Peptides against a protein of PDB entry 5EIB. Designs and how they scored, part 271

Target 1, 366 residues: chain A of PDB entry 5EIB
Amino acid sequence: VDLEPGTMDSVRSGPFGQIFRPDNFVFGQSGAGNNWAKGHYTEGAELVDSVLDVVRKESESCDCLQGFQLTHSLGGGTGSGMGTLLISKIREEYPDRIMNTFSVMPSPKVSDTVVEPYNATLSVHQLVENTDETYCIDNEALYDICFRTLKLTTPTYGDLNHLVSATMSGVTTCLRFPGQLNADLRKLAVNMVPFPRLHFFMPGFAPLTSRGSQQYRALTVPELTQQMFDSKNMMAACDPRHGRYLTVAAIFRGRMSMKEVDEQMLNVQNKNSSYFVEWIPNNVKTAVCDIPPRGLKMSATFIGNSTAIQELFKRISEQFTAMFRRKAFLHWYTGEGMDEMEFTEAESNMNDLVSEYQQYQDATAD
Target 2, 366 residues: chain A of PDB entry 5EIB as posed
Amino acid sequence: VDLEPGTMDSVRSGPFGQIFRPDNFVFGQSGAGNNWAKGHYTEGAELVDSVLDVVRKESESCDCLQGFQLTHSLGGGTGSGMGTLLISKIREEYPDRIMNTFSVMPSPKVSDTVVEPYNATLSVHQLVENTDETYSIDNEALYDICFRTLKLTTPTYGDLNHLVSATMSGVTTCLRFPGQLNADLRKLAVNMVPFPRLHFFMPGFAPLTSRGSQQYRALTVPELTQQMFDSKNMMAACDPRHGRYLTVAAIFRGRMSMKEVDEQMLNVQNKNSSYFVEWIPNNVKTAVCDIPPRGLKMSATFIGNSTAIQELFKRISEQFTAMFRRKAFLHWYTGEGMDEMEFTEAESNMNDLVSEYQQYQDATAD

## One batch from the design tools (peptide; made by RFdiffusion4, then SolubleMPNN)

Design b2_p25_4_s2 (from b2_p25_4, 11 letters changed)
Fold by OpenDDE base, seed 2:
Structure b2_p25_4_s2 (fold): chain B 366 residues (1-366), chain A 25 residues (1-25)
Amino acid sequence: as target 1 above (366 residues)
Amino acid sequence: TPLRPKPKVVKRKPLPFSGTILPHT
């Protein structure tokens, strides 16, 4: 789905473009122009019914519909505005299905789109209410991983999207291979989301190795485990040491000892016990899939529900507030039928989410 | 009232594609 036709042509002409049904390409002509309101109330609203018809058709073709997975950007008007409109409409029609998202968070390091804080805040407001699971993929963290860990002097969208694709492949491993922990979206939600609003995940992938160091790196369970819990390996720009893990899932892939995995996972929890809440028993889940990712002997994918995710929302909120207080560009949104109140409501709900994460961070066992 | 020039949404030039980080298998 896109509000611009050129993205669909790029996907269709790509090496995997033929895996998608031609009738499942739904697109507009005008684009959202990086405006959430165009995505949500105008251009996106004109296209949404055509997308819902495709969603219905594909849902009816499922032997067992678990839920929906959206991949979108919160900085751009289509992914943010139309993406959240689609989430809302799908939630209305399928209230008992899991809504899962891969939500790409905007960063000033990656984009010069001045209105990204508005698009992100308005999107987060919708995601809080209408998703069950949201992987926070932060372009800032992806850039920093590319630059610092992968030693890319000039990170690219291709480089960032490669990290995203590896992570998406990792977190979906249990859904794609039988006999795994979190084998369905609902079990993942039950294991990862102790409180309904606190469904925002910090993803991570290991191994991440610079091209110059690949030949010198042994892929071992200890090294995967250590890298996966490193703050520098988080694909959300938050330091887990500034918060507490509510829940964690680790998905190991490749031929390895389950015993060694369990030992290393226990060791990393014990070393980092101060960074876990003590009042959620058995809050770390580990899965091992014998099938490695393509090109790797082994990998680990991290999913963290951490109160440190509030750092990401605070960053967006600060940027939002600095613009909104000046009413900067607000007329571009109000001109598409939005009220200024919707900005205030979205800011409030995101600040409430931050406050909820802080409350559970500070919570002790009674 | 002069239409304030729509600030050119400076689409940052797409970061140049440097190729795959993970070895393509």
Scores: peptide ipSAE 0.030, ipTM 0.610, DockQ to the pose 0.019; fails the geometry check
Fold by OpenDDE base, seed 3:
Parts: C-alpha cells; structure tokens; sequence
Structure b2_p25_4_s2 (fold): chain B 366 residues (1-366), chain A 25 residues (1-25)
C-alpha cells in the first residue's frame, strides 16, 4: 500500500515482486507529502476502503487468521498517517486479532524532514491504543549499526532495510516454524507484554559483522548471546543499561546445542541481572530453530521489552515540543481537517507512556 | 501571507542497497 504509484513499481520490479498478487497493490496518486494528517484524514482516508477490501479478502482466505503485521515508517505521511488509520480500521473490524507492527522511528541523522516529530508523535499515540506488539526500529540505531559495526562509510536505505529485513525474519521465525516458543502472535504478546500499553519492543540481531571481518569470525553460541545483549546491536536508539527489561525473547537459528544456548542465556541474565525487573519471574524466553537464515550457519534475534525504550519516546517528545511550542507547520495538519487538540492529546499520551515505563523501572519487589 | 514553502519532499532517492549482511551465496 502507498499513496504514491512509484513505490509499487519498485516492489513489482524487485526480486520478490512476483510473490504478491497484482490486485493486492493498492496505491494513490498524490502522496501524503510527509503530512500525517494527509495520510490519516484526506488522501489516506480516500484509499483506506480499497485497502480494507483487500484485507478482508486475504483474511477470508486464511484457515486461521492470527492477526496482522504492518510495516511502516512513522516519519513519513503515508506510513504514519495512513498506516495508523489502517491499524484503527483493522482493529475495529478484527478486535480479537493481534495487531503487530514494525514501526520505523525517524531520526534527524537519517532524514531532513522537519515534521517527522509530529508524524511520529501522532503515530505513537495511535500505536499505544491500537497495537498489541510494536517493534521499534529506529533509523538512528540502524544508521549507527551500519556505520560503526558494519563499517559502511555511507549507509544507504538499502543497508538500513537489510537490517530491518534480517530482524523481521528473525522475530517471525517462531511464527514460520511450528513447535517453537511464541509459535503464534498471541503467545508472543502474552510472553512479551506484561502491561497492555507497554508493548514497544527493542529488536536486535546477531551476527552483525563487517564485510572485512566475515571471514575471520567464527559464529558461536557464546558470541551470538553476547552480541544479542550488546547495546550496539539494538535496533532502537536506547541503552538497555539505562532501564530494566520487563521481558526478553531470544530466537536462535541454526544447528546448535540447546544445552549450550540455555547455559549462555543463563550466564548473560546473571551478568545483567541488575538490568532485569525482579518482580517478573521467568521473563527471559529462548527459542531455537534448527533452520539457519540464508547465508549464515547460525543467528540470534533479540526482542526486548525494556523501560529504556522511554529514551526513544523522550527524544521524539523533545523534538515535538520544540516545534509545537512555536506552532511550526501546524497549518498543514489543520488544513487537512486535523484539530490542534490532537497534537496535545498525542503529546500527553506519549508522556504518560514514558511515565508508565519509568514507574515500572522504579518498581521493586515487595 | 506567503504560503511557507512546502518542505521539499526530498524523496531521498532510495540509496542502492550496498550491504549484504547475509552473504549472497
């Protein structure tokens, strides 16, 4: 789905373009112009019914519909505005289905789009209420991984998107291979989300290896485990050491010893015990899938529900507040039928979310 | 009042994929 035709042509011409049904390409002509309100109230609202018709048709073809997975950006107008409109509409029609998102967070390091803090804040407000699981994929963290870890001097959107795709493949491993931990979206939610509003995940992937170092790296379970818990491997720009893990899932892929995985996972928890909440027992879950990702002997994917994710929301909130206090660009949103109050409500709800994460960070076992 | 110039939607051209995290076999 896009408000612009050119994205659809890029997908169709891509190496996997033929896996999608032609009728499932729904697109507009005008685009959202990086305006959330244009995605949510005008151009997106004109297209949403045509998308919902496709969603219904594909849902009816499912033997057992678990839920929905949306991949979108929060900095743009289409992914943010129309994406959150779609989430709302799908939630209305399918209230008992899991809503999962891969939400790309904007960063000034990656984009010069001045209104991204508005689009992100307005999107987070919708995601808090209408999603069950949100993977926070921060363009800042992706850029830093590409530059620092992968040694890419000039990271591209292709390089960032490859990190995203590796992570998406990792976190969905349990859904694609029966008999694993978190084998369905609902079990993932139950294991990862102890509090309904606190459903924002910090994803990570290992191995992250520069091209020049690939030939020298032995992939081992200890190395995967150590890297998976390294803050430099987190795809959200927050430091886990500044917060506490509410829940963690680790998904190992490849032929490895389950015993060795369990030993290394216990060792890393014990080493990082101060970074876990004490009042959630057995809050680390581990899965092993014998099928490695293509081109790797083994991998590990991390899913963290950490109170440190508040650093990401604080960053967005600070940028939002600095713009909103100046009433900068508001007329572009209000001109698409949006109320100025919705900005204040979205800011409030995001600040409440930050406060909730802080409350659970400071919570002690009685 | 002059319409503040629409921020140029600098559609950063999708920078070509340069990185293989997964080795292309």
Amino acid sequence: as target 1 above (366 residues)
Amino acid sequence: TPLRPKPKVVKRKPLPFSGTILPHT
Scores: peptide ipSAE 0.014, ipTM 0.482, DockQ to the pose 0.020; fails the geometry check
Fold by OpenDDE base, seed 4:
Structure b2_p25_4_s2 (fold): chain B 366 residues (1-366), chain A 25 residues (1-25)
Amino acid sequence: as target 1 above (366 residues)
Amino acid sequence: TPLRPKPKVVKRKPLPFSGTILPHT
């Protein structure tokens, strides 16, 4: 789905374009112009019914519909505005199904789009209410991983998207291979989301190795485990040491000792015990799939529900507030039928979410 | 008051792909 045709042509002409049905390419002509309101109330609202017709048709063809997975950006107008409209409409029609998102967070390091803080804040407001689980994929963290860890002097969107694809492949491992932890979206939500609003995940993938160091790096369970819990490996720009883990899932892939995995996972929890809440028993879950990803002997994928995710929301909120206090560009949103109240409600709900994460960070077992 | 030129929301063209991070087998 896009509000512009050129993205669909790029997918269709790509190496995997033939795996998608031609009728499942739904697109507009005008685009959202990086305006959430165009995506949500105007251009996106004109296209949403055509998308819902495809969603219904594909849902009816499922033997067992678990839920929906949306991949979208929160900085743009289509992914943010139309993506959240689509989530709302799907939630209204399928209230018993899981809504999962891969939400790409905007960063000034990666984009010069001045209105991204508005689009992100308005999107987060919708995601808090209408999703069951959201993977926060932060363009800032992806850029920093590419530059610092991978030693890419000039990171490209291809390099960022490769990290995204590796992560998405990792977190969906349990859904794609039988006999795994979190074998369905509902079990993932039950294991990862102790409180309904606190469903924003920090993903990570290991190994991440620079091209010059690949030949010298052993792939071991200890090294995967250490890298997976490193703050520099988080695909959300948050330091887990500034918060507490509510829940963690670790998905190992490849032929390895389950005993060694359990020993390393116990060791990392014990070393980092101050960074876990003590009042959620068995809050670390581990899975091992014997099938490695392509090109690797083994990998580990991290899913963290941590109160440190508030650093990401605070960053967006600070950027939002600095623009909104000046009424900068508001006429682009109000001209599409939005009220200034919706900006204030979205800011309030995101600040409430930050306060909720802080409350659970400071909570002790009585 | 001079109409501040609408900042051209320049959609960044996709940065060219620099290569696969996963080793090609």
Scores: peptide ipSAE 0.027, ipTM 0.544, DockQ to the pose 0.019
Fold by OpenDDE base, seed 5:
Structure b2_p25_4_s2 (fold): chain B 366 residues (1-366), chain A 25 residues (1-25)
Amino acid sequence: as target 1 above (366 residues)
Amino acid sequence: TPLRPKPKVVKRKPLPFSGTILPHT
């Protein structure tokens, strides 16, 4: 789905364009112009019913519909505005199904789009209410990983999107291979989301190795485990040491000793015990899939529900507030039918979410 | 009231594609 035809033509002509049904390409002509309100109330609202017709048809063709997965950006108008409109409409029609998102968070290091804080804040407000699971894929963190860890002097969207694809492949491993922990979206939600609003995940992927160091790096279970829990490896720009893990999932892939995995996962929990809440028993889950990803002997994917995710929301909120106080570009949103109140409600709900994460960070066992 | 010139929404400069980070087999 896109509001610009040229994006769909690029996907269709791409190396994987043939994996999608032609009739499942739904697109507009005008685009959202990086405006959430165009995506949500005007251009996206004109297109949403035609997307829902495709969603219904695909849902009816499922032997066992678990839920929906949306991949979108929160900085752009289509992914943010129309993406959250689709989430709302799908939630209205399928209230018993899991809503999962891969939400790409905006960064000033990656984009010069000045209105991204508005689009992100308005989107987070919708995601808090209408999603069950959200993977926070932060362009800030992706850029920093590319530059610092991968030693890319000039990170590209291709480099960032490769991290995104590796992470998405990792977190979906249990859904794609039978007999794994979190074998369905509902089990993932039960294991990862102790409180309904606190469903924003910090993903990570290991191994991440610079091209110059690949030949010198041994792929070992200890090294994968150490890298997954490193703050520099988080795909969200938050330091887990500034918060506490509510829940963690680790998905190992490749031929390895389950005993060695269990020993390393116990060791990392014990070494980092101060960064876990003590009042959620058995809050770390581990899966091992014998099938490695393409090109690697072994990998590990991290999913963290951490109160440190509030650092990401605080960053967006600060940027939002600095623009909104000036009413900067606000007339572009109000001109599409939005009220200034919707901005204030979205800001409030995101600040409430930050306060909830802080409350559970400071909570002790009774 | 003169329509304030729409600030050029600086379209994201497409970051150039440098290729894949994972070792390609």
Scores: peptide ipSAE 0.018, ipTM 0.491, DockQ to the pose 0.020; fails the geometry check

Design b2_p25_4_s3 (from b2_p25_4, 12 letters changed)
Fold by OpenDDE base, seed 2:
Structure b2_p25_4_s3 (fold): chain B 366 residues (1-366), chain A 25 residues (1-25)
Amino acid sequence: as target 1 above (366 residues)
Amino acid sequence: TPLLPREKVVKRKPLEYSGTILPHS
């Protein structure tokens, strides 16, 4: 789905363009112009029914519909505005299905789109209410991984998207292979989301190795575990050491000892015990799938629900507030039918989410 | 009035894809 036709042509011409049904390419002509309100109330609203018809058709073709997965950006107009409109409309029609998102968070270090804080704040408001699971992916964190860890001098969107793809493949492993922990989206939610609003995850993938170091790196369970819990390996721009993990899932892939995995997972928890809440028993879950990802002997994918994610929301809120106090560009949103109140409500809900994460960070076992 | 940016301007223009990060088999 896009409000621009050129993205659909890029997908169709891509190496996997033929895996999608032609009728499932729904697109507009005008784009959202990086405006959430165009995506949500005007251009996106004109297109949403045609997308919902496709969603219904594909849902009816499922033997067992677990839920929906959206991949979108929160800084743009289409992914943010129309993406959250779709989430809302799908949630209204399928209230008992899991809504899962891969949400790319904007960063002023990687984008010059001045209105990204508005688009992100308005999107986060919708994600808080209408999603069950949101993987927070920050282009800044991805860039830093590419530059610092992978030693790419000039990281590309292709490089960033490759990290996203590896992570998406990792987190969906349990859904795609039988006999795994978190074998369905609902079990993942039950295991990862102790409180309904606190459903924002920090993903990570291991191994991440520079091309020059690949020949010298042993792929071992200890090295995967150590890298997966490294703050520099998080694909969200927050430091887990500034918060506490509510829940963690680790998905190992490849032929390895379950005993060695359990030992290393216990060791990393014990070494980092101060970064876990003590009042959630069995809050770290480990899965092992014998099937490695393509091109790797083994991998580990990390999913963290940490109160440190509040750093990401605080960063967006600060940028939002600095613009909104000046009413900067606000007329571009109100001109599409938005009220100034929707901005204030979205800011409030995101600040409430930050406060909730802080409350659970500071919570002790009584 | 400054126009809303129609296109996403990226400060750090990622160049064209530098190739696969993960080793392919």
Scores: peptide ipSAE 0.015, ipTM 0.474, DockQ to the pose 0.019
Fold by OpenDDE base, seed 1:
Structure b2_p25_4_s3 (fold): chain B 366 residues (1-366), chain A 25 residues (1-25)
Amino acid sequence: as target 1 above (366 residues)
Amino acid sequence: TPLLPREKVVKRKPLEYSGTILPHS
């Protein structure tokens, strides 16, 4: 789905364009112009019914519909505005199904789009209410991984999207292959989301290795476990040491000893016990899938629900506030039928979310 | 409304993010 035709043409002409049904390409002509309000109330609202018709058709063809997965950016107009409209409409029609998102967080390091803080804040407001699971994929963290860890001197969106794809493949492993942990979206939500609003995950992937070092690196369970819990491998730009893990899932892939995985996972928890809440029992879950990712002998994918994710929301909130206090660009949103109150409500709800994360960070076992 | 500019290639230097859960050996 896009409000611009050129994105769909790029997907169709891509190496995997043929995996999608031609009739499942729904697109507009005008685009959202990086305006959330165009995505949500005007251009996106004109297209949403055509998307819902496709969603219904594909849902009716499912033997067992678990839920929905949306991949979108929060800095743009289409992914943010129309994406959140679509989430709301799907939630209304399918209230018993899981809503999962891969939400790409904007960063001033990767984009000069001035209104990204508005689009992100307005989107987060919708995601708090209408999603069950949101993987926070931060372009800032992805850039930092590409530059520092992968040794890419000039990271591209292709390099960032490679990390996104590896992570998405990792977190969906339990849905696609036989496994004991998180075999469905609902079970993932039950294991990862102790409080309904606190459903924002920091993902991570291992191994991350520079091209020059790949030939010299062994892949071992200890090294995967070590790298997976390294903050420099988090795909959300927050430091887990500044917060506490509410819940963690680790998904190992490849032929490895389950015993060695359990030993390393226990060791990393014990070494980092101060960074976990003590009042959620068995808050770390581990899965092993014998099928490795393409081109790797083994991998590990991390999913963390951490109170440190508030650093990401604080960053967006600070950028939002700096613009909103000046009423900068508001006329672009109000001209599409938005009220200034919707900005204030979205800011408030995101600040409430930050406060909720802080409350559970400071909570002790009674 | 004119499209706001979007970078296709990241030109900015990353900030040093210091933070490992695990102690750096």
Scores: peptide ipSAE 0.007, ipTM 0.368, DockQ to the pose 0.025; fails the geometry check
Fold by OpenDDE base, seed 5:
Formats: sequence, structure tokens, C-alpha cells
Structure b2_p25_4_s3 (fold): chain B 366 residues (1-366), chain A 25 residues (1-25)
Amino acid sequence: as target 1 above (366 residues)
Amino acid sequence: TPLLPREKVVKRKPLEYSGTILPHS
């Protein structure tokens, strides 16, 4: 789905364009112009019914519909505005199905789009209410991984999107291979989301290795485990040491010792016990799939539900507030039929979410 | 007026890959 035809042509002409059914390409002509309100109330609203017709048709073709997965950007008007409209409409029609998102958070290091803080804040407001699981993929963190860890002097969108794709492949491993922990979206939600609003995940992928260091790196369970819990490996720009893990899932892939995985996962929990909440028993889940990713002998994918995710929301909120106090570009949103009140509601709900994460960070076992 | 997309800080095409995250087989 897109509001611009040229993006769909790029997907269709891409190396995997043929995996998508032609009838499932739904697109507009005008685009959202990086405006959430165009995506949500005007251009996106004109297209949403055509998308829902495709969603219904694909849902009816499922032997067992678990839920939906949306991949979108929160900085752009289509992914943010139309993406959240689509989530709302799907939630209304399928209230018993899991809504899962891969939500790309904007960063000033990656994009000069001035209104990204508005689009992100308005999107997070919708995601808090209408999603069950959200993987926070932060362009700030992706850029920093590319530059610092991968030693890419000039990161590209291709480099960032490769991190995204590796992560998406990792977190979906349990859904794609039988006999795994979190084998369905609902089990993942039950294991990862102790409180309904606190469904924003910090993803990570290991191994991440610079091209120059690749020949010197062993792929071992200890090194995967160590990298997976490193703050520099988080694909959300948050330090887990500034918060507490509510829940964790670790998905190992490749032929490895289950005993060694269990020993390393126990060791990392014991070494970092101060960074876990004590009042959620068995809050770390581990899965091992014998099938490695293509080109790797082994990998690990991290999913963290951490109160440190509030650092990401605080960053967006600070940027939002600095623009909104000046009423900068506000007339572009209100001109699409949006009320100024919706900005204040979205800001409030994001601040409430931050406060809720802080409350559970500071909570002791009574 | 649509916000003219300012020059993206990441100036390369979205499909250009310059790194090695996964070993290309």
C-alpha cells in the first residue's frame, strides 16, 4: 500500500516484487506530502476502503487468521497517517485478532523532514490504543549501528533497511518454523506484554559485524548473547541500563547446544539482574531454531519490553513540543480537516505512556 | 504547498546497499 505510485513501481521492479500478488498493490496518485493528516483524513481516507477489501479477501483465504502485521514509517505521511487509519479500521473489523507493527521511528540523523515529530507523535497516539505488539525500529539506532558497529562511513537507506529486514526475519522465526516458543502472535503478546499499553519492543539482531572484522569473529553462543544484550545493539535508541526489562525474548537460530544457550541466558540475566523487574517471574523466554538465517551459521534475535523505551518517546515528545509551541506548520494539518486538539491529546497520551513506563520501572515487589 | 522533501541526509537510493550485515552468500 502507498499513496504514491512510484514507490509501488520500485517494489514491483525490485528483486522480490513478484512475491506480491498484483491485485494486492493498492496505491494513490497524490501522496501524503509527509503530512499525517493527508494520510489519515484525506488522501488515505479515499484509499482505505480499497485496502480493506484486499485485507478481507486475504483474511478469508487464511486457514487460521492470527492477526495482521503492518510495516510502516512514522515520519512519513503515508506510513504514519494512512498506516494508523488502516490499523484503526482493521481493529474495528477484527477486534479479536492481533495487531502487530514494525514501526520505523524518525531521526534527524536520517531525514531532514521537519514535521516528522508531528507524524510520529500522532502515530504513537494511535499505536498505543490500536496495536497489541509494536517493534520500535528507530532510524537513530539504525544509523548509529551502521556507523559505529558496522563501520559504514556513509550509511544508506539500503544499509538501514538491511538491519530492518534481518530483525523482521529474526522476530518472525517462531511464526515461520513449527515447535518454537511464541509460535503464534497471541502467545507472543501473552509472553511479552504484561500490561496492554506497554507493548512497545526494543528489537536487536546478532551477529552485527563490520566487514573488516568479519574474518576475525567467531560465531559463538556467548558472543551472540553478549552482543544481543549490549545497549549498542538495540535497534531503538535507548539504553536498557537506564530502565528495567519487563519481558525479554531471545530467538537463537542455527545448530547450537541448548545447554550452552540456557547457561549463557542464565549468566546474562544474573549479571544484569538489576536491569530486570523482580516481580515478573520467568520474564525471559528463549527459543532455539535449528535453521540458521541465509549466509549465517548462527544468529540471535532480541525482543525486549523495557521501560528504557521511554527515552525514545521523550526524544520525540521534546521535538514535538518545540514545534507545537511555535504552531510551526500546524495549518497544513488543520487544512486537511484535523483539529488542533488532536495534537494536544496525542502529546498527552505519549506523556502518560512515558509516566506508565516510569511507574513500572520504579515498582518494587510488594 | 506540500513540504518539498528536503534533501534526505541519506543521499543514496533506498535500494543501494554498501555494508555487510549478513554474509552475502
Scores: peptide ipSAE 0.020, ipTM 0.441, DockQ to the pose 0.019
Fold by OpenDDE base, seed 4:
Structure b2_p25_4_s3 (fold): chain B 366 residues (1-366), chain A 25 residues (1-25)
Amino acid sequence: as target 1 above (366 residues)
Amino acid sequence: TPLLPREKVVKRKPLEYSGTILPHS
């Protein structure tokens, strides 16, 4: 789905364009112009029914519908505005199905779009209420991984999207292959989401290795485990040491010793015990899949529900507040029928979410 | 930190997911 035709032509002409039904390409002509309000109330609202007709048709063709997975950007107008409208409409029609998102967080290091903090804040407000699980994929973190870890002097969107695709492949491993951990979207939510609003995940991937260092790196279970818990490997720009893990899932892929995985996972928990909440027993889950990702002998994917995710929301809130206090660019949103109250409500709800994460960070076992 | 150069929407063939998180050549 897009409000611009050019994106759909790029997907259709791609090596995987033939895996999608032609009728499942729903697109507009005008685009959202990086405006959430255009995506949510005008241009996106004109297109949403045509998307819902496709969603219904594909849902009816499912033998067992678990839920929905949306991939979208929170900095743009289409992914943020129309994406959150679509989530709301799907939630209204399928209230008993899991809503999962891969939400790409904006960064001033990656984009010059000045209004991204508005689009992100308005989107987070919708995601808090209308999703069950949200993978926070932060363009700040992806850029820093490409530059610092991968040693790419000039990262491209292709390089960032490669990290995104590997992370998405990692977190969906348990859904695609036989396994015990998180074998469906509902089991993932039950294991990862202890409180309904606290469903924002920090994803991570290992191995991350620069091209020059690949030939010298042994892929071992200890090295994968150490990298997976390193803040520099997080796809969200948060330091887990500034918060506490509520829940963790680790998905190992490839031929390895389950015993060695369990020993390393126990060792990393014991070494980092101060960074876990003590009042959630067995809050670390581990899966092993014998099928490695293409081109790797082994990998590990991390899913963290951490109170440190508040650093990401604080960064967006600070940027939002700096613009909103001046009413900068606000007329582009109010001109599409939005009220200034909706901005204030979205800011408030995101600040409440930060306060909730802080409360559970500071909570001790009685 | 420099901004990512906006790749013009070049009709790049989606890189065959080589499955290696390797910096593409």
Scores: peptide ipSAE 0.008, ipTM 0.393, DockQ to the pose 0.017

